# Peptides against a protein of PDB entry 3JWR, part 70

Target 1, 323 residues: chain A of PDB entry 3JWR
Amino acid sequence: TRELQSLAAAVVPSAQTLKITDFSFSDFELSDLETALCTIRMFTDLNLVQNFQMKHEVLCRWILSVKKNYRKNVAYHNWRHAFNTAQCMFAALKAGKIQNKLTDLEILALLIAALSHDLDHRGVNNSYIQRSEHPLAQLYCHSIMEHHHFDQCLMILNSPGNQILSGLSIEEYKTTLKIIKQAILATDLALYIKRRGEFFELIRKNQFNLEDPHQKELFLAMLMTACDLSAITKPWPIQQRIAELVATEFFDQGDRERKELNIEPTDLMNREKKNKIPSMQVGFIDAICLQLYEALTHVSEDCFPLLDGCRKNRQKWQALAEQ
Target 2, 298 residues: chain A of PDB entry 3JWR as posed
Amino acid sequence: TRELQSLAAAVVPSAQTLKITDFSFSDFELSDLETALCTIRMFTDLNLVQNFQMKHEVLCRWILSVKKNYRKNVAYHNWRHAFNTAQCMFAALKAGKIQNKLTDLEILALLIAALSHDLDHRGVNNSYIQRSEHPLAQLYCHSIMEHHHFDQCLMILNSPGNQILSGLSIEEYKTTLKIIKQAILATDLALYIKRRGEFFELIRKNQFNLEDPHQKELFLAMLMTACDLSAITKPWPIQQRIAELVATEFWEQGDQVGFIDFVCTQLYEALTHVSEDCFPLLDGCRKNRQKWQALAEQ

## One batch from the design tools (peptide; aimed at target 1 N125 Q130 H142 K194)

Design b2_p22_6_s4 (made by RFdiffusion4, then SolubleMPNN; from b2_p22_6, 13 letters changed)
Fold by OpenDDE base, seed 3:
Structure b2_p22_6_s4 (fold): chain B 323 residues (1-323), chain A 22 residues (1-22)
Amino acid sequence: as target 1 above (323 residues)
Amino acid sequence: SEEEEAKELAEIEDQLADFLAS
C-alpha cells in the first residue's frame, strides 16, 4: 500500500526528537505516520529489531496492521490509547530503567502486548458484553474482551507479511506468546484488583524478587496496568483531554445500555451525571492508581514521575470536585 | 474452577463500577 511504502521509506527520528522517553509525552499533535515512526523507534531502541532479526518492512506492515485493527469510531479505546500505553511502557523501560530488570523476550512481549492489548475494542466493557449476551461471552468465562484482544493480536502476528516473530526459535516464540497473553489479560482491571494485593504485600515486606518466576509474572501484570492507566499521570491539560475521551466512551456505553438493554447506567456511564466526573476521578485515583504507582516507584525510583503526575492530577480533580 | 473465578471477577467488576459511581 502507499501508506506502507511511505512508512518504510521514511527516516525514523531519534527517541529524543520524538520525546518518547518522556513520561509527560502527548500524542495529540502527532499524525498517524508519526505514531508509526515512534513505534518503530521503540522497537529499535529496545534492541528488538536487531536481537530478533526483524525485517523493517515486516515491522512497518505489522504496526500498520495493528493500527488498522483498532476501531476509528471508538472515542478512547483506539489506536491512540494503545500507542500511548506502548509509549508509557517504553518510557518506563528506558527512563524508568526497568529495561535492565527484564529479558529481551519479556520486553518484546510487553511492547507487543501494549500495542495490541485493546485490539478491536468496541467501546464497551466486559459487563456490557456479558449483559448483552454477545457471542464472545459464550467463548470466555472472564476477561472476555482481553481474550478477544489476544486473539486479534495472534491473528495479526500470524498474518502474511506481519510475522515480526519469525526470527524467534520455537521456544522463544512460545514464551513470547505466553507473556503477551498474560500481559493482555492483566489489563482486565478486575484481574488487577484480584492480584495487586500480593504485589503490594511483597513490596511492603521488602520481599519482592524479580528472579522468582511468579513474582516476575506478577510484576509484568502490574507494569501493564500501570502503562494502561498512565493517562492519569499525564500533565493536567493532557489528563483533562483524555478524561473527556474516556467520559465520552463511557457515556456512549451508557446510552447503549439505555437503548439496547433498557437499563439505567451506573453513574460512571451516565451522561446526566457528568458533574460527578471530578469526584469519581478522585475515587479512581485513590482506589486504583496511587498504590500502584507507589509500588512501581519502589521497584524503580526512576518511575517517580508517574506517581508525581498521579498525585498532581488528584489535587486538580479534588479542586474541581469541591466546586 | 474457571466458573468460580469468573464469578469472583464479575463481582469485582461490579464492586469497581459501584465504587467509581459512589
Scores: peptide ipSAE 0.265, ipTM 0.855, DockQ to the pose 0.612
OpenDDE base, seeds 1, 2, 4, 5: peptide ipSAE 0.257, 0.243, 0.261, 0.264; ipTM 0.849, 0.845, 0.849, 0.856

Design b2_p22_7 (made by RFdiffusion4)
Pose (drawn by RFdiffusion4):
Structure b2_p22_7 (pose): chain A 298 residues (1-255, 281-323), chain P 22 residues (1-22)
Amino acid sequence: as target 2 above (298 residues)
Amino acid sequence: AAAGLAAAQAFAQEEIDAYDAA
């Protein structure tokens, strides 16, 4: 509660000061309070704060709530993951220049979604919770964890003093939630795989076009995956360390080059055809693929 | 590299199976 007092009264530094405009950004050295501040700057500089009548008091309580609903004991899938994803999402809209390509309802949704796309993640994959017959698997059909991450995001938005959406017309609120649900579900790697082929062709055939309502919402799913694992596009020292966490969390459940080829370069290449200014992601990606390949050969 | 790709495909296939198991 004091954490709210201190936060809701601190000055939010500029985006330039926070270096959150950068695809090469890192959080290793930020405090907890600082990361929440960057998030406020994100909402502010995306005009989400003014265009949706958000009270500083409410947004702060909500951000703090999401922060406390990520598990600390979880290796990689903790708050800093949700944060590093939203920052990548933020950097994509700004420096990658996509904000000029989509509505205010969509921007707000993507940001809220990127922040909460892994809420309450217990450090285990959908495959495991299905095979172990976790009650969550009994409750949800497909995309089990991602359905849960959303059930949580929504639970928090309906919490008192957390309705950062309270300023929306009922129609606006209704469709924003629809997009948020789509965004969070799209972070299921299985859906990314079962859908990406369709998208990679519209790109390949120089046919892809945003105006098309459907082609757009597909891209929105591809954008979510692009930020969800943007960590692979980081400078080597960072990718080195964050790969250490994904490493431990996976081994805990068990108790890189093939993946980048299979999952990543394919995607970031497509994102750059859609937006050239998004190339740093593709550059940093193959750059790390280069270092991991060299290490794989010892 | 080929072994790493096969491992990645096997891992992804488990997620696909989890999805289609519904």

Design b2_p22_7_s1 (made by RFdiffusion4, then SolubleMPNN; from b2_p22_7, 9 letters changed)
Fold by OpenDDE base, seed 5:
Structure b2_p22_7_s1 (fold): chain B 323 residues (1-323), chain A 22 residues (1-22)
Amino acid sequence: as target 1 above (323 residues)
Amino acid sequence: MEAELAAAKAFAEELIAAEEAA
């Protein structure tokens, strides 16, 4: 395609120029082409292109395919969300120095997973899918959308001309796919809530050890969640704008719940309760986010900007809730 | 070797898909 030709021929700027190592990164000013260039830079600077013998054109095609398989009519869970998740992963690996704690296959899997974790998201949560008796709800009992996202990820990875993993051995390929699956499934907040206690307890007891395979898997899951939720850590103007996108999508779901399911939406999904957003954000930060970024910072102190950003945004939301 | 690798990768994908369906 013309888009592929343009991307493949483009000079890829440095990570410094693109600011993709910054935890404060914003994509708001970037074109779709620039987001693709950023993505190429992430793969390159993580040595994934070299280590796994990726062909440049194949990588470009794959990135464009991933981007194409996000819906443009979804307010928040779109390509830009996936891109920002991947950028946070890149920043955590580089600036947060987590790269030194992981294998090349784990890094490869995490980056692919971050970009792919919400593929074909429909702008509704698993609860809506289940209650609407959607066909996907017949295939999976839990983490319905996350299973679908993984299926979409596999479809793209094995599509002609998109096989960025062709340079891997059989064993490397199997390992990578396993980690991708686990990472995508881990983005279900229900699973996060279920598993986080074990992670926090290991940290509290000073028993956390990345050499343990189970603890490694647990850490990768927590890291995925930390990147997926990283909007809450962004500078306040960016946080506010993203919160508006999230609210828009949630309200759209709530409207559909009323119309299609004849149910009263929860406060989170209820357009009429927009005034509760600040207090709900404080609650979300306290219940879900703070302990995660505290624990992550304990594993790597260089991840502190994520925790600091989260704390600052809590203060801002609290101030709004008190008005 | 390339054909064998492709077949093995396809098989790996099938195994992963089967685990998800279980």
Scores: peptide ipSAE 0.030, ipTM 0.418, DockQ to the pose 0.017
OpenDDE base, seeds 1, 2, 3, 4: peptide ipSAE 0.023, 0.035, 0.024, 0.019; ipTM 0.660, 0.434, 0.633, 0.624; seeds 1, 2, 3, 4 fail the geometry check

Design b2_p22_7_s2 (made by RFdiffusion4, then SolubleMPNN; from b2_p22_7, 15 letters changed)
Fold by OpenDDE base, seed 1:
Structure b2_p22_7_s2 (fold): chain B 323 residues (1-323), chain A 22 residues (1-22)
Amino acid sequence: as target 1 above (323 residues)
Amino acid sequence: MQEELERAKEFAERLVEAEEAA
């Protein structure tokens, strides 16, 4: 395609020029081509291209295939969300110095997972999928969409000309796929809530050890969630704009719930309750986000900008909730 | 602090319910 030719021939700017190591990064001013260039830079600077012998054209095609398999008519869970999740992962690995704590296969898997974790997202949550009796709800009982996202990820990875993992041994390939699956499934917030207590307790007791395979898996899951939710850590103008996109998508779901399912949406999905967004954001930060970024900062102090951003946004949302 | 934790738990439960109540 013309897009592939343009991407494959383009000079990829440095990570410094692209600012993709910054926790404050914003994609708002970037073209789709520039987001693809950023993605190439992430793979290159993490040494994944070299270490796993990726062909440049194959990587370019894979990136474009991943991008193409996100829906444009979805307000939030689109390519830009996946890209921002991956950028936060990259920043956490580089600026947050988590790279030195992980294997190359884990890093490879996390980056692929971050880019792929919401593939073919329909702008509705698992609850909607189940209540609408969607065919996907018959395949999976839990984490319905996350299983679908992984299936889409696997389909793309195995598609002709998209096989970025072709340089791996069979054992490395199996390991990588296992980690990708676990990482994508970890983005189910229900699973995060179920597992986070164990992680926080390990941190609190100073018993956290990445050399333990179970604790490593747990950490990768928490890191994925931290990147997936990283919009809450962004500078306030960016946070507000992303919150508007999230609200738009949730309200679209609520409108569909009324129309298609004849149910009253929850406050989060209810367009008529948009005035509750600030208070809901405070609740979300307190319930879900703060402890995660605190724990992540305990693992690596260089991740503090995520925690600091989250705290600052809590203050901003609280101020709006008091008006 | 305890009230904030309870509100946080209630919010988390509502989020889980919103995700699981399918």
Scores: peptide ipSAE 0.023, ipTM 0.642, DockQ to the pose 0.296
OpenDDE base, seeds 2, 3, 4, 5: peptide ipSAE 0.022, 0.022, 0.021, 0.018; ipTM 0.543, 0.590, 0.597, 0.622; seeds 3, 5 fail the geometry check

Design b2_p22_7_s3 (made by RFdiffusion4, then SolubleMPNN; from b2_p22_7, 10 letters changed)
Fold by OpenDDE base, seed 1:
Structure b2_p22_7_s3 (fold): chain B 323 residues (1-323), chain A 22 residues (1-22)
Amino acid sequence: as target 1 above (323 residues)
Amino acid sequence: MEAERAAAEAFAQELLEAEEAA
């Protein structure tokens, strides 16, 4: 395609030029081409292209395929969200020094998972899918959308000309897919809530050990969630804009719940309750975000900017809630 | 390389089937 030709021929700027190592990164001013260039840079600077012998054209095609399989009519869970998740992963790996704690296969899997974790997202949550009796709800009992996202991820990885993993051995491929699956599934917040207690306890007791395979898996899951939720850590103007996108999508779901399911939406999904957004954001930060970024910072102190950003945004949301 | 790819694709399919059964 013309788009592929343009991407493949383009000079890829440095990570410094693209600012993709910054936790404060924003994609708002970037074109789709620039987001693809950033993605290439992430793979390159993590040594994934070299270590796994990726062909440049194949990587370019894969990135474009992933981008294409996000819906444009979804306000938040689109390519830009996936891209920002991956950028946060990259920043956590590089600036946050997490790269030094992981294997190359784990890094490869995490980056692919971050980019792929919401593929074909429909702008509705698992609860809506289940209540609407969608065909996907018949295939999967839990984490319905996350299983679908992984299925889409696998489909793309196996598509002709998109096989970025062709340089891996069979064993490396199996390992990578296993980690990708686990990482994508971990983005279900329900699973995060279920598992986070174990992680926090290990950290609190100073018993956390990445050499333990179970603890490694747990850490990767927590890291994925930390990147997925990283909008809450961004500078306030960025956070506000992203929160508006999230609210738009949630309100769209609420409107559909009323129209299609004859259900009164929860406050979170209710357009008429827009005034509760600040207080709900404070609640979300306290219940979900703060402890995660605190724990992550204990694993690597260089991840502190995520925690600091989260704390600052809590203060901003609290101030709005008091108005 | 082709045999390895076929094995990889088969494994991928197995992973998908295991998810459908869970």
Scores: peptide ipSAE 0.097, ipTM 0.715, DockQ to the pose 0.035
OpenDDE base, seeds 2, 3, 4, 5: peptide ipSAE 0.083, 0.052, 0.067, 0.049; ipTM 0.709, 0.685, 0.702, 0.681; seeds 3, 4 fail the geometry check

Design b2_p22_7_s4 (made by RFdiffusion4, then SolubleMPNN; from b2_p22_7, 8 letters changed)
Fold by OpenDDE base, seed 2:
Structure b2_p22_7_s4 (fold): chain B 323 residues (1-323), chain A 22 residues (1-22)
Amino acid sequence: as target 1 above (323 residues)
Amino acid sequence: MQAELAAAEAFAQELLEAEDAA
């Protein structure tokens, strides 16, 4: 395609030029081509292209395939969300110095997972899928959409001309897929809530050890969630804009819940309750985000900008909630 | 390479089936 030719022939700017190492990164001004260039730079600067012998054209095609398999009519859970998740992962690995704590296969898996974790998202949550009796709800009992996202990820990875993992041994491939699956499934916030207590307790007791395979898996799950939720850490103008996109998508679901399911939506998804957004954001930060970024900062102090951003946005939302 | 790909595909399928059963 013309798009592939343009991407494959383009000079990829440095990470510094693209600012993709910054925790304060915004994609708002970037074209789709520029987001793809950023993604190439992430793979290159993490040494993934070299270490796993990726062909440049195959990587370009894979990136475009991933991007194409996000829906454009979804307000938040689209390519830009996946791209921002991956960018936060890149920043955490580089600027946050998490790279030195992980294997190359783990890094490869996390980056692929971050880009793929919401593939073919429909703009509705698992609860809606279940209540609407969608065919996907018959396939999976829990984490319905996350299983679907992994299925889509696997489909793309196995598609002709998209096989970025072709340079891996069988064992490396198996390991990578296992980690990708675990990472994508970990983006189910329900699973995060279930598992985070173990992680926080290990941190609190100073017993956290990445050499333990179970604790490593737990950390990768927490890191995925930290990147997935990273919009809450962004500078206030960026945070506010992203919060509007999230609200739009949630309100669209709420409207469908009324129309299709004949139910009153929760406040989170109720368009008529938009005045509660600031207080709900404060609640979300307190209940979900703060402890996660505190724990992540404990693992690597260089991740502090995420925690600091989250705290600053809490203050901003609190000020709006008091008006 | 082709045998390795087939083994990888089979493993991927096993990973998918194992979770559907859980």
Scores: peptide ipSAE 0.036, ipTM 0.582, DockQ to the pose 0.036
OpenDDE base, seeds 1, 3, 4, 5: peptide ipSAE 0.022, 0.025, 0.023, 0.022; ipTM 0.639, 0.662, 0.610, 0.629; seeds 1, 3 fail the geometry check

Design b2_p22_8 (made by RFdiffusion4)
Pose (drawn by RFdiffusion4):
Parts: sequence; structure tokens; C-alpha cells
Structure b2_p22_8 (pose): chain A 298 residues (1-255, 281-323), chain P 22 residues (1-22)
Amino acid sequence: as target 2 above (298 residues)
Amino acid sequence: SSMLEKLKEELQEQIELIEKAE
């Protein structure tokens, strides 16, 4: 509660000061309070704060709530993951220049989604919770964890003093939630796989076009995956260390080159055809693929 | 890589689950 006091009264530094406009950004050295501040700057500089009548008091309580609903004992899938995703999402809209390509309702949704796309993640994959017959698997059909991450995001938005959406017309609120649901579900790697082929062709055939309502919402799913694992596009020292965490969390459940080829370069290449200013992601990606390949050969 | 093949199998099982749900 004091954490709210201190936060809701501190000055939010500029985006330039926070270097959150950068695809090469890192959080290793930021405090907890600082990361919440960057998030406020994100909402502010995306005009989400003014266009949706958000009170500083409310947005702060909500951001803090999401922070406390990520598990600390979880290796990689903790708050800093949700944060590093939203920053990548933010950097994509700004420096990658996509904001000029989509509505205010969509930008708000993507940001809220990127922040909460893994809420309450208990450090285990959908495959495991299904095989172990976790009650969550009994409750949800497909995309089990991602359904849960959303059930949480919504629970928090309905919490008192957290309705950062309270300023929306009922129609606006209604469709924003629809997009948020789509965004969070799209972070299921299975859906990314089952759908990317369709998108990779519209790109390959120089046919892809945003105006098409459907082609757009597909891209929105592809954008979510693009930020969800943007960590692979980081400078080597960072990618080295964040790969250490994904490493531990996986080995805890058990108790890189093939993946980048299979999952990543294919995607970031497509994102750059859609937006050239998004190339740093593709550059950093193959750059790390280069270092991991060299290590694989010892 | 054996780990990658395992991951592909797990993903395929999730895809089949999605197809049954549809």
C-alpha cells in the first residue's frame, strides 16, 4: 500500500531517459519501482492515458496488481518477462512505426495484453499440466494456460480501483476485451504454429495487407508472439543470461539453434516485410543464432 | 536435436487437441 503511495507520486521520466524506445533495451539494472514507472510512460506516450480518461491513481494500482500477480519463485516467467514483452511491444509501435497503422482501441488492447499474457504462470508448459491432469486442464480445453492468464487479467480489471478501462463506452470496453482475449490466446505457441503458415504466404506473395479486417487480426496474433519471445533478439550478453533462466525453469519442470530456426527467424523476417523499422529484431535474432551455433560446435 | 523433436511432438498434441475442440 505504501508502494502505491510512493509510486503514485513519483515523476515519470521521459521515454528517452528510460531508453524504452530501444529494441536493445535491458531491465537487469532497473529496480521494481522503475519498471512500473516505465510502464506508466508507455501508457502515457501511446496517448492511452489521455484518450481513455485514466486516473493516475487507478492505473498505478492496476499496474502494481499485475506486478504482484506474477510469481517470484518462477525462473523466467515472472514480472520481468511481462515487462520485457510490453517494452518490446512498445518499441515496436514507436521506433518500428506501427502505431500509425492501427486504432487506439487496438493499441490499448495490445499493451494490456502484453503485460498480462502470462499471469500466475507457474513455471510449467501446457504440455505438462495436461499430462499431469492438473485441474486447470479439466477446466479449460485448449490453450489452457493462456485461458488462465486471461481469466486473471480480467479478474484484475474488474477489481475496485483497478478499472483502468472504466472510461470506455460499453461498446468500446466490449470489443477491447475481445481483442485482449485474442491477444493473450495468441501467445500459445501451438496457435502460432497452426496459424503462421497462412500469414507467411500473404507476405511471400506480396499480398498481405493490413486494411483487411481478418488479415489484421491474424497479424495481431503474430505480433504478440513476436514480442512474447523478443528476448531471443537481444544483445548476446543479455540473450546469454535470459537464456539461463529459461534454462533453469525448463530443467525444474524436467525434474537453441534448432528452435531459432524453427520458430523465430521465420517470424521476424515476416515482421520486417510488414515494417522495415522492425529489422533490428531480425538482426539481433540471427546475430544470436550465430553465437549459439558456434557454441554448439564447442 | 532430441529436445526439439520432443517439443514438436508436444506441439502437435496441442494442435490435435485444438482440432478436436473445433

Design b2_p22_8_s1 (made by RFdiffusion4, then SolubleMPNN; from b2_p22_8, 9 letters changed)
Fold by OpenDDE base, seed 4:
Structure b2_p22_8_s1 (fold): chain B 323 residues (1-323), chain A 22 residues (1-22)
Amino acid sequence: as target 1 above (323 residues)
Amino acid sequence: SPLLEELLEELEEEIERMEEAE
């Protein structure tokens, strides 16, 4: 395609030029082509292209395929969300110095998972899918959408000309897919809530050890969630804009809940209660976000900008809630 | 947070479904 030719022939700017190592990164000014270039740079600078002998054209095609399999009519859970999740992962690995704590396969898996974790998202949550009796709800008992996202990820990875993992051994391939699956499933917020207590307790007791395979898996899950929720850590102007996108998508779901399911939406998804957004954001930060970024900062102090951003945004939202 | 009780309840229901599937 013309798009593939353009991407494959383009000079990829440095990570410094693209600012993709910054926790404060914003994609708002970037074209789709530029987001793809950023993604190439992430793979390159993490040594994934070299270590796993990725062909440039195949990587380009894969990136474009992933992007194509996000819906444009979804306000938040689109390619830009996936891209920002991956960028946060890249920043956490590089600037946050988590790269030194992980294997190359884990890094490969996390980056693929971050880009793929919401593939074909439909702008509705698992609860809606279940209540609407969607065909996907018949396939999976829990984490319905996350299973679907992984299925889409696997489909793309196995598609002709998109096989970025072809340079891996059979064992490496299996390991990578396992980690990708676990990482995508970990983006179910319910699973985060279920597992976070174990992680926080290990941190609190100073017993956290990445050499333990179970704790490694737990950490990768927490890191995925931290990147998935990273919008809450962004500079205030960026945070506000992203919060508007999230609210738009949630309100769209709420409107569909009224129309299609004949139910009153929750406050979070109720357009009529948009004035509660600031207080809801404070509650969300307190209940879900703060402890995660605190714990992540304990694992790697260089991740402090995420925690600091979250705290600053809490203050801003609290100030709005008091008005 | 009282304001997020509904969200937390939905998540708890999902956790219950996870546990039932184990």
Scores: peptide ipSAE 0.400, ipTM 0.899, DockQ to the pose 0.705
OpenDDE base, seeds 1, 2, 3, 5: peptide ipSAE 0.399, 0.376, 0.385, 0.399; ipTM 0.900, 0.892, 0.894, 0.899; seed 3 fails the geometry check

Design b2_p22_8_s2 (made by RFdiffusion4, then SolubleMPNN; from b2_p22_8, 7 letters changed)
Fold by OpenDDE base, seed 1:
Structure b2_p22_8_s2 (fold): chain B 323 residues (1-323), chain A 22 residues (1-22)
Amino acid sequence: as target 1 above (323 residues)
Amino acid sequence: SPLLERLLEELQEEIELMDKAE
């Protein structure tokens, strides 16, 4: 395609030029081509291209395929969300110095997972899928969309000309896919809530050890969630705009719930209750986000900007909630 | 926040589904 030709021929700017190591990164001003260039840079600077012998054209095609498999009519869970998740992962690995704590396969898997974790997202949550009796709800009993996202990820990885993992051994390939699956499934917020207690307890007791395979898996899951939720850490103007996108998508779901399911939406998805957004954001930060970024910062102090951003945004949302 | 409580309830329901599947 013309898009592939343009991407493959383009000079990829440095990570510094692209500012993709910054936790404060914003994609708002970037074209789709520029987001693809950023993605190439992430793979390159993480040594994934070299270590796993990725062909440039194949990587370019894969990136474009991933981007193409996000829906444009979804307000939040689109390519830009996946891209920002991956950028946060990249920043956490580089600026947050988590790269030194992980294997190359884990890094590869996390980056692929971050980019792929919401593939073909429909702008509705698992509850909607279940209540609508969607065919996907018959395939999976829990984490319905996350399983679907992984299936889409696997489909793309196995598609002709998109096989970025072709340079891996059979064992490396299996390991990578396992980690990708676990990482994508970990983006189910329910699974985060289920597992976070164990992680926080390990941190609290100073018993956290990345050399333990179980604890490593747990950490990767927590890191995925931290990147997936990273919008909450962004500078206030960025946070506020992203929150509007999230609200738009939730309200769109609520509208569909009324129209298609004949149910009253929850307050979170009720357009008439938009004035509650600030207080909901405060609650969300307190209940879900703060402890995660505190724990992550405990693992790597260089991740502090995520925690600091989250705290600052809590203050901003609280101020709005008091008006 | 009542809204957050509802979110947490929905998440808890999903956790319960996970536990039943194990």
Scores: peptide ipSAE 0.295, ipTM 0.870, DockQ to the pose 0.853
OpenDDE base, seeds 2, 3, 4, 5: peptide ipSAE 0.228, 0.267, 0.281, 0.287; ipTM 0.848, 0.860, 0.863, 0.865

Design b2_p22_8_s3 (made by RFdiffusion4, then SolubleMPNN; from b2_p22_8, 8 letters changed)
Fold by OpenDDE base, seed 4:
Structure b2_p22_8_s3 (fold): chain B 323 residues (1-323), chain A 22 residues (1-22)
Amino acid sequence: as target 1 above (323 residues)
Amino acid sequence: SPLLEKLKKELEELIKEMEKAE
């Protein structure tokens, strides 16, 4: 395609020029082509292209395929969300110095998972899919969308001309897919809530050890969630804009819940409760985000900008809630 | 915070609903 030719022939700017190592990164001014260039740079600077012998054209095609399989009519859970999740992962690996704590296969898996974790997202949560008796709800009992996202990821990875993992051994391939699956499934917030207590307790007791395979898996899950929720850590103007996108998508779901399911939506999904957004954001930060970024910062102190950003945004939301 | 408790409760209920469907 013309798009592929343009991407494959383009000079890829440095990570410094693209600012993709910054935790404060914003994609708002970037074109789709520029987001693809950023993604190439992430793979290159993490040594994934070299270490796993990726062909440039194949990588370009894969990136474009992933982007194509996100819906444009979804306000938040689109390519830009996936891209920002991957960028946060890249920043955490580089600036946050987590790269030195992980294997190349884990890094490869996390980056692929971050880009793929919401593939074909429909702008509704698992509860809606289940209650609407969607065909996907017949395939999976829990984490319905996350299983679907992984299925889409696997489909793309195995599609002709998109096989960025072709340079891996069979064992490396299996390991990578396992980690990708676990990472994508970990983005189900319900699973995060179930597992985070173990992680926080290990941190609290100073018993956390990345050399333990179980704890490694747990950490990768927490890191995925931290990147998935990283919008809450962004500079205030960026945070506000992203919060509006999230609210738009949630309100669209709430409108559908009223119309299609004949139920009153929760406050989070209720357009009529827009005035509660600031207080709900404070609640979300306190209940979900703060402890996660505190724990992540404990594992790697260089991730502090994420925690600091989260704290600053909490203060801003609290100030709005008091008005 | 009452809001925190409400959010936690909503998440717990969602988890329970998902578990019942299994």
Scores: peptide ipSAE 0.015, ipTM 0.504, DockQ to the pose 0.357
OpenDDE base, seeds 1, 2, 3, 5: peptide ipSAE 0.011, 0.010, 0.027, 0.027; ipTM 0.466, 0.486, 0.614, 0.616; seeds 3, 5 fail the geometry check

